Peptides against a protein of PDB entry 3V4L. Designs and how they scored, part 58

Target 1, 386 residues: chain A of PDB entry 3V4L
Amino acid sequence: GQPLAKDKVALLIGNMSYWEHPKLKAPLVDVYELTNLLRQLDFKVVSLLDLTEYEMCNAVDEFLLLLDKGVYGLLYYAGHGYENFGNSFMVPVDAPNPYRSENCLCVQNILKLMQEKETGLNVFLLDMCRKRNDYDDTIPILDALKVTANIVFGYATCQGAEAFEIQHSGLANGIFMKFLKDRLLEDKKITVLLDEVAEDMGKCHLTKGRQALEIRSSLSEKRALTDPVQGAPCSAEALVRNLQWAKAHELPESMCLKFQCGVHIQLGFAAEFSNVMIIYTSIVHKPPEIIMCDAYVTDFPLDLDIDPKHANKGTPEETGSYLVSKDLPKHCLYTRLSSLQKLKEHLIFTVCLSYQYSGLEDTVEEKQEVNVGKPLIAKLDMHRGL

## One batch from the design tools (peptide; made by RFdiffusion4, then SolubleMPNN)

Design b1_p12_1_s4 (from b1_p12_1, 6 letters changed)
Fold by OpenDDE base, seed 3:
Structure b1_p12_1_s4 (fold): chain B 386 residues (1-386), chain A 12 residues (1-12)
Amino acid sequence: as target 1 above (386 residues)
Amino acid sequence: MEVKLVSYDTKL
């Protein structure tokens, strides 16, 4: 019969905004495009941007809690990385210069933990450099991996080589994602799919002789990303997994705020990623005696590190949101919360209405505090150890 | 339109 997945779970990490290293651009688009494709494949997808070492560890731990016997696990990473002694290290955004293995996440350690979960398939898609880090002389003593015959690595580049992005008109795509996205929905064994992606990438004149896909696999079964999920959740663990994933993807409900002046504000929320939310405000009713009226959001939790200069923009694009802008209401003020993983408490903020009456020179302000609970990934309490 | 290829090399 066709192989069945007990469930399908993906963790996608895109690191771009490095503190001590060159900033990247492609991980934004690549994580977003891959998220949408994996959702069409019935994956439960957690998508995270710009994680610290601690946040990456917690994201991996939460991902591992979603894994169980016969579950398909997919880890995608786009960002800086290195390879020492056949071990792949993902570099967090807070990694020092130079970084070492102690500042980074070892993919083979994650694989070990996935094998302990008795997963049905383990896929690693690593869009990072595979150059040796000469500042890290640590020889990892890896315990012998279990012989599970269900492992696939897709490396965006060959050993000792660089990965690249193509920047065009302010957008960027990784070379790997550019070709992977065109084939990802194909009903093929994952190693065959990746081999076809490698052939397509090999035709790219931009990366010819600079980047080539490497496939490392022990996959003995004909497993595909298209393999159907087993029907109704037949176990308590499957129900818990579904509930845990659902919590991490619950948006706040849209609110209608009513001010004393008779202005009504619609407050809405949209997910760009599991840790990135757009807040938007719109004036839905204004008394005719009010000539000017603006509704802005302020007083965010300090943990979110929200620069007021980037809040309350007239377009989603001015916030740095280029991907979801088509799905957002028009004629709003937009604020992008890009670090929801940092939220320890409820998301409490102020909606401030600034308005002017006809024939009065003075601007009037009314404020309402809004508590929207823990949105998206903030429900997982990724910061419980800080 | 200028197409730029950018390496993920950190240049350590």
Scores: peptide ipSAE 0.450, ipTM 0.900, DockQ to the pose 0.807
Fold by OpenDDE base, seed 2:
Structure b1_p12_1_s4 (fold): chain B 386 residues (1-386), chain A 12 residues (1-12)
Amino acid sequence: as target 1 above (386 residues)
Amino acid sequence: MEVKLVSYDTKL
């Protein structure tokens, strides 16, 4: 019969905004496009940008809680990385220069933990360099892996080689995602799909002799990313897992705020990633005696590290949001919250209305505090482990 | 426009 997945879960991490290392651009687009493709394949996707070491550890722990017997697990990483002694290390955004294994996440340790969950399929897609780090002399003593015959690694590059992104005047993919996205929806064994991606990448004159896909697999069965999820969640555990994932992707409801002057504001929310949300404000009613009015958001929690210079923009693109701008209402003020994983408490902020009456020179201000609870990934108390 | 490849190598 066709293989069935008990469920399908993906963790996608894109690190770009490194503190001590060169900044990247493609992981933004790559994580977003891969999220949309995996959702079409009925994956439960957690998509995260710009994680610290601590935040990456917690994201992996939360991902492992979603895994169980016969579940398909997919980990995608785009960012800086290295390979020492056949172990792959993902580099967090807060990693020092130079970094060591103690500052990084070992993919083979994650694989060990996935094997303890008795997963149906383990897929790792690693869009990072595989050069040796000569500043890290540590030999990881990895425990012996179980022989599960269900592991697939897609490395964006060969051992000891570099991964690349394409820099254009606009948004562009990394080299691996550029070819992967064109085939990801095909009903093929995952190793056959990746082999076709390797052939397509090998035809590219830009990357010829610089980057080539490497496939490492123990996969004995004909399993595909297209394999159907086994029907309604039959266990209390599967229901709890589905509810926990749904909570981590629940947006705040749109609000209509009414001010004393008679102005009405629509406050709306959009998800760009599991840890990135756009807030937008629009004036939906204005009394005729008010000639001008603007609605600003301010007084955000300090944990979100929001620069007021990047808040309340006339376009989503001015906030750094290029991907969801087509799905947003026009003629708003936009604010991008890019670090929702840092939020310990409820998202409380102020909506400030500035307005002017006809025939008065002075601007008037009214303020309302808004509590939207814990949005998106902030519902997963990623901080409860300390 | 010239397509520039940028390496993910940190050049440690």
Scores: peptide ipSAE 0.439, ipTM 0.894, DockQ to the pose 0.754
Fold by OpenDDE base, seed 4:
Structure b1_p12_1_s4 (fold): chain B 386 residues (1-386), chain A 12 residues (1-12)
Amino acid sequence: as target 1 above (386 residues)
Amino acid sequence: MEVKLVSYDTKL
């Protein structure tokens, strides 16, 4: 029979907005497209952009809490990285220049922890460079990995080589995701699927002799990403996992705000990623005596680091949201919250209505405070050191 | 349109 997964869980990390390193672009698109594909494969997907070292550690810890015996775990990373002595290091956005192993997450340490969970399958998809970092001479003494025969690494590039993105006008994938996305839904053993992706990438004239997919596996069983999830969650642990994932993906409900002037505002919320939410406001009712009327969001928690210059935009694209803009209502003001992982408290903010009456030159303002609780990933309290 | 490859190399 086809193997069954007890559950399927994926953590996708895309780091782009590095402080001390070259900024990337493709991880945005790659994480988004991979999220949508893995959701079609019945994965519980946590998708995170632009994580610090501390936030990456917490994201991995929360991911490990979703893992259990017979669960399929998939970790995808797109960003800067290096490989020293066969150990892969993912570089956080706050990593210093130069970075060392102490500033980075070791993938083999994550694998060790995944093996302790007795997972059914461990898949690592690493869209990063695999060049040696000569500023880090530390030989990590890793504990011996267990022989679990359920491990697959898809490295976007060869050892000692670079990974690339294609930059053109508009959105583009990294080279790895460009080919992976076309095959990811195929009902094939994951190593066979990745081998076909390697062949397709090998036909690309742009990356020929610069980037090639490397597959490392100890996979004794015919396991696929298409393998069905075993039935209703029969265990308490499966119920807890489902609830934990659901909490991390719960959006605030849309609100209708009523102002004293008789203006009604629709306040809505959309998820771009597990840590990225778009707030949008629209005028749904305006008295005829009010000639001009705008609804701004302001007074966000300082932990979110929201630049007012990027808030209250006339299009989602002006906020940096290019992926979900087609699914958003039109004719709103849009604000993108890109760092929900930093939120320690409830998301409280002000809706400010600015308006003018016919025949009055003076602008009138009314304000309402809105508490939407902890949206999306902010429910996991990633800032609480376990 | 010119397609540019951009390396993920940090130039360390």
Scores: peptide ipSAE 0.397, ipTM 0.874, DockQ to the pose 0.766
Fold by OpenDDE base, seed 5:
Structure b1_p12_1_s4 (fold): chain B 386 residues (1-386), chain A 12 residues (1-12)
Amino acid sequence: as target 1 above (386 residues)
Amino acid sequence: MEVKLVSYDTKL
């Protein structure tokens, strides 16, 4: 029969904003495009940008809770990384310079934990360098991996080689994602799909002799990312998985705020990533006696590190939101919350209305506090222990 | 448009 997935779950991490290392750009676009493709493949996708070591550990732990027998697990990482003694290390944004294994996440440790879940397919897509880190002499004593089939590694580059992005005057992919995205929806065995991506990348004159896709596989079965999910969740574990994923993707409800002056403000929310939300405000009703009226959001929780200079913008692009701006309502003020994984409490903020009456020189202000609970990934409490 | 390759090498 056609192979069935019990469920399909993906964790996508894009690290760009490194504290002590060169900044990257492509992981933003790569995580976004891959998220949209995996959603078309019926994956439950958690997409996270710019994680610390602690936040990456928690994201992996939450991902592992979604895994179970016959579930398809996909981990994508784009960022800095290294490979020592056949172990791949993902570098968090807070990693020191130089970094060591104790500052980084070992992919083979994650694989061990995925094998304990008896997953139906394990896919690792690693868009990072595979150069040795000579500052780390630690040999991880990995316990013997279980001899399990159904593991696939897509390394964006060869052992000891570098991964690259394309930088130009616009948004661009990393080299790996540039070719992967064009084939990812094909109904093919995942190793055949990746082999075709490797051939397409091998034709690229920019990376010829610098970067080549390496495929490692123990996949003994014909498994594809297109394999259908087995019908309605009938197990308690499948229900828990669906509820946990739904919590990490729950947006606040859009609301209409009514001020004493008779102005009505629409407040709305959109997800860019699982840890990135856009707040937008618009004036939906204004009494005719009010000649000027502006609404802005302020007083955010300190945990979010919101710079007021980047809040309340006339376009999504002015907030740094270039990807979702087409799907957002027009003629709003926009604020981007890019670190929802840091939110310890409910998202409480103030909507401030500044307005002027006809024939009065003085500006009047009205304020309303809004509590929207824990949005998106903030429901998983990824900060527990800080 | 000028296309530049940027390595993910941290140059440790």
Scores: peptide ipSAE 0.436, ipTM 0.894, DockQ to the pose 0.782

Design b1_p12_2_s1 (from b1_p12_2, 5 letters changed)
Fold by OpenDDE base, seed 5:
Structure b1_p12_2_s1 (fold): chain B 386 residues (1-386), chain A 12 residues (1-12)
Amino acid sequence: as target 1 above (386 residues)
Amino acid sequence: MTSLVSYSPELS
């Protein structure tokens, strides 16, 4: 019969905004496009940008809670990385210069934990370099991996080589994602799909002899990313997984705020990623006696590190949101919350209405506090233990 | 010229 997945779950991490290292650009586009493709494949996708070591560990732990017998697990990482002694290390945004294994996440440790879950398929897509880090002389004593089938690694490059993005003035994919995205929806065994991606990448004149896709597989069965999910969640574990997934993707409901002056504000929310939300405000009703009227969001929790200079923009693009801007309402003020994983408490903020009456020179202000609970990834309490 | 950016930083 056709293989069935018990469920399909994916964790996608894109690290770009490094503190002590060169900033990247492609992981933004790559995580976004891969999220949309995996959703078409009925994956439950957690998509995260710019994680610290601690936040990456917690994201992996939460992902491992969604894994169970016969579940398909996919981990994608785009960012800085290295490989020492056959161990692959993902570099968090807070990693020091130089970084070592103690500052990074070992992929083989994650694989060990995934093997304990008896998953139906484990896919690692690693869009990072595989050069040796000569500042890290540590040999991780990894416990012996279980001899399990159903593991597939797609490395964006071969051992000892580099992975690249193409630096353009606009949005562009990394080299790996540029070729992967064109084939990802094909109903093929995952190792056959990745082999075709390797052939397509091998035709790229820019990376020829510099970057080549490597496939490492123990996959003895014909399994594809297109394999259907087993029907109605009959198990308690499948119900828990669906509830945990739904919690991590629940947006706040859109609100209509009414001010004493008779102005009505629409407050709306959109997800760019699981840890990135856009707040937008629009004036939906204004009395004719009010000649000027603006609605600002302010007083965000300190944990979110919101610079007021980047809040309340006339376009999504001015906030750094280039991907979801087409799906947003027009003629709003936009604020991008890019670090929802840092939220310890409820998202409480102020909507400030500034307005002027006809024939009065003085501006009047009215304020309303808004509590929207824990949006998106903030429901998973990824800061438990600080 | 399209420049490539490496996912391996120079470490110091």
Scores: peptide ipSAE 0.404, ipTM 0.890, DockQ to the pose 0.756
Fold by OpenDDE base, seed 2:
Parts: C-alpha cells; structure tokens; sequence
Structure b1_p12_2_s1 (fold): chain B 386 residues (1-386), chain A 12 residues (1-12)
C-alpha cells in the first residue's frame, strides 16, 4: 500500500539580516515559496526569518514538540553555515565574527532528537555553505545516531563547497530553491525527486563547477512528501499538536474602531511568516465636516524594535513586504512587525487618528489603545523554557 | 553582470 504519514511538520528558517556578516536576500523568497508548496502537501509549516541563537534553539525545541512516532519532519534552513568534521552548523543572525560551534546550531544534534521521537521520515534541506570554518577547531562529541533508515539530507552544495544566491535587481530565489520548487509537488520518492533537482541544477551555467546538490540518504522505504496524512487525529497527542500549530498561525481578528469625531477605522492583520505580520489601517467612514484624516499605529512594545520611520507606509513594499502585497487591501497605511518571536507579553499599541475640520486650521488628534493578545508565533511562548 | 553571493562569510 502507499505509505502513510501520521502527520507532517516542517520548520523553515531563513537568516538574512546578520549583524556581523554579509546580508542575504534570497532566504526571504525561498522560505515564503517553500511554505506555500509544503502547505499544498498538507504540512504544518512554521516559517521564521532572522533568528538569534536563542530564538533558533527555541524554534527547534517547539518543532521537536510537534514530532511523534510516524510523523514526517522536515527542516529547511537558508543562510550562512559551515561544515566541520561532517557536522553541519546553521549560523544565527547574532553570531559573532568569527563564529564557532558554541554560537551555532548543529544539525546532527537536531537529527538525534528527531530519532528519539521515532519519526516516520526525517528530511533536512540545507541551503548553506559546507566550507570548513578554520576558526572553530571544536570536535563535537556526538552520541552515535540510531540506524532508523528514514533520513534524507539535501545539501545545496558539496562538502567543502559554497552555496550561492544570484543577486538580480529584484527578488529572486537562491540557486537550490530555484530548482527545488519546480519539482517539490511531484509524487516521487524524496531521494528520486532530489536527484532530478540535482540534474536540473547541473544545467545551470552560473554555478557549474561551483555548486552542486549532494544527497545523503539512509531511506529504505518509498517515502514521498506527497504521502497522505493518516485520517482524523485519533490520539490526545495528535489533537494537542494540531491545537499548538493552529495557535502559532492564528491572526488577530479585523477590528472596526470608532472615534468620537464619527470616523471609523478598519484595523486588519496579515501573516507574511510565522514571526512576521502586517498591520494595516483604512478609513471606512468619514463625516463630511472632516476634510482630511489619517490613522497611524504607534507605541509598540519595545521588544519588537519598531522604527517609526518604517511604520505607517502608503504601500506594503515601502515596509519591505513584497510577497503578500497582492492579498492586502489597497489604500491603507501599512506597518510590518518582523520580530514577533521577541514578544513576551500581549501586543498592545495605539491607533492615532489625526484629522482636520472644514474651516479650522488646527489638526485634532484622538487615540485608542488596542490589545490583540499574542499573534502568530508569540502564542508558543518560546521564552518559557528559561 | 549577475553577482553570486556566497552563504559563507569571510571570517576575520
């Protein structure tokens, strides 16, 4: 019979905005496109951008809580990375220069923990360099991995080689994702699918002799990303997993705010990633006596590092939101919250209405405080492990 | 010219 997954869970991490290292661009597009493809494959996807070491550790711990016997686990990482002694290290955005293994996440440690969960399939897609870090002589003493015959690594490059993005004038995929996305929905054994992606990448003249896909697999069964999820969650653990994932993807409801002047504001929310939300405001009713009015959002929690210069933009693109702009209402003011993983408390902020009456020169201001609770990833309380 | 950006920073 066709193999069944008990469930399918993916963690996608894209690191771009490094503090001490060159900034990347492709991980934004790659994580977004891969999220949409894995959702079509019935994966529960957590998608995260620009994580610190601490935030990456917590994201992995929360991902491991979603894993259980017969669950398919997929980890994707795009960002800076290295490989020492056959161990792959993902580099957080706060990593020092030079970084060491103590500042980074070891993929083989994550694999060990996934094997303890008795997962049905473990897929690692690593869009990072595999060059040795000569500043790190640490040999991780890893415990021997179990022989589970269910592991697949897709490395964007060969051992000791580099992975690349192609900088164009616009948004573009990294080289690995550019070819992976065209085949990811195919009903094929995952190792066969990745071999076809390797052949397609091998035709790319830009990376020929510089980057090649490497596949490492122990997978003894015909498992595919297209394998159906076993029917309705019958166990208490499966119900808890479904509820935990649903909480991490619950947006605040759209609100209609009424001001004393008779102006009505629609306040709306959209998810770009599990840790990235767009807030938008629109004037839905204005009395005829009011000639001009604008609705701004302000007074965000300090933990979110919101620069007021990047808030309340006339387009989503001016906030740095290029991917979801087609799905957003037009003629709003837009604010992008890109670090929801830092939110410890409820998201409380102020909606400020500035307006002018016909025949008065002075602007009037009214304010309302809004509490939307913990949006998206902030519901997982990733900080409670301390 | 399409520039390639490496996912390996130069460390110092």
Amino acid sequence: as target 1 above (386 residues)
Amino acid sequence: MTSLVSYSPELS
Scores: peptide ipSAE 0.394, ipTM 0.885, DockQ to the pose 0.778
Fold by OpenDDE base, seed 4:
Structure b1_p12_2_s1 (fold): chain B 386 residues (1-386), chain A 12 residues (1-12)
Amino acid sequence: as target 1 above (386 residues)
Amino acid sequence: MTSLVSYSPELS
């Protein structure tokens, strides 16, 4: 019969905004596009941008809680990385220069933990370099992996080689995702799908002789990303997994704020990623005696590190939100919260209405505090280890 | 001009 997944779970990490290293761009697009494709494949997708070492560890731990016997697990990473002694290291955004294995997440350690969950399939898609880091002399003594015959690695590049993005004017995929996205929905054994992606990448003149896809697999069954989720009544564990997933993706409800002056503000929320939310405000009613009226959001929790210079923009793009802008209402003020993983408490902020009456020169302000609880990934309490 | 950016930084 066709293989069945008990469930399908993906963790996608895109690191771009490195502190001590060159900034990347493609991981934003790649995580977003891959999220949308994996959702069409009935994956539960946690999508995270710009994680510190601690936040990456917690994201992996939460991902491992979603894994169970017969679940398909997919880990995608796009960012800086290296490979020492056949171990792949994902580099967090807070990694020092130079970084070492102690500052990074070892993919083979994650694989070990996934094998303990008795997963049905383990897929790693690693859009990172595999060049040796000569500043890391650590020889990891890894325990022997179990023989589970359900493992697939898609490396964006060969051992000892580099992976690249093409930077041009505008948004672009990384080289790996550019070819992967065109085939990801195909009903093929995952190793066959990746082999076809490797052939397509091999036609890219820009990366010819510099980057080539490597497939490393121990996959005894014909498993595909298209394999259906088993529709049997959810075990208690599957119910818990569904609830955890739903919590991590619950947006605040849109609300209408009413001010004493008679102005009504629509406050809305959109998810860009599991840790990235757009807040938008619009004037939905204004008394005719009010000639000028703006609604700003302010007084965010300090843990979110919101720069006021990037808040309350006239376009989503001015906030750094290029991917969801088509799905947002027009003629709003937009604020991008890009670090929801840092939120320890409820998201409380102020909506400040600034307005002017006809024939008065003075601007009047009214304020309302808004509590939206814990949005998106902030519901998982990823900070419980500090 | 299209530039290739490596996912391996120069370390110092």
Scores: peptide ipSAE 0.402, ipTM 0.891, DockQ to the pose 0.844
Fold by OpenDDE base, seed 1:
Structure b1_p12_2_s1 (fold): chain B 386 residues (1-386), chain A 12 residues (1-12)
Amino acid sequence: as target 1 above (386 residues)
Amino acid sequence: MTSLVSYSPELS
């Protein structure tokens, strides 16, 4: 019969906004497009941008809690990275220059922990460089991996080589994701799918002789990303997994705020990623005696590092949101919260209505505090150790 | 101009 997954879970990490290293762009698009494709494949997807070392460790720990016997686990990473002695290291955004293994996440350590969960399939898609880091003299003594015959690595490049993005005036995929996305929905053994992606990438004249896809696999069975999930969650663990994933994707409900002047504001929320939310405000009712009114959001928790200069924009694109702008209501003010993983408390903020009456020169302000609880990834309490 | 950006930073 066709193989069945007990469930399918993916963690996608895109690191771009490095502190001490060159900034990237493609991981934004790559994580977004891969999220949408994996959702069509019935994956439970956690999508995270711009994680520190601590935040990456916690994201991996939460991902490992979603894994169990016969579950398909997929880890995607796009960002800076290196490979020493056959160990792949993902570089967090807060990594020093130079970075070492102590500042980075070892993929083979994650694989060891996934093997302890008795997973049905382990897929790693690593859109990172595989050059040696000569500043890292650490030889990781990894324990011998178990023979599970269910491992697939898709490396964006060969050992000792570089992975690239193409930077131009617009948003574009990285080289690996550009070819992967066109085949990801195909009902093929995952190693056959990746081999076809390797052939497609090999036709790219820009990366010819610089980047080539490498497949490492011990996969003995015909398993595909298209493999159906086994029916209704029959275990307590499957129910817990479904609830944990649901919590990490719960948006706040849209609110209608009523001010004393008779103005009504719609406050809405949209997810761009598991750690990125857009708040939008719109005037839904205005008394005729009020000639002008605007609704601003302010007084965010300090943990979110919200710059007021980037808040309350007339377009989603002015906030740095280029991907979900088509799905958002028009004629709002938009604010992008890009670091929801940092939220330790409830998301409490102020909605400030600024308005003017006909025949009065002075602007009047009314304020309402809004508590929306913990949105999206902030429900997982990734900070329980800080 | 189209540029290739490496996912391997220069370390110092």
Scores: peptide ipSAE 0.418, ipTM 0.900, DockQ to the pose 0.846

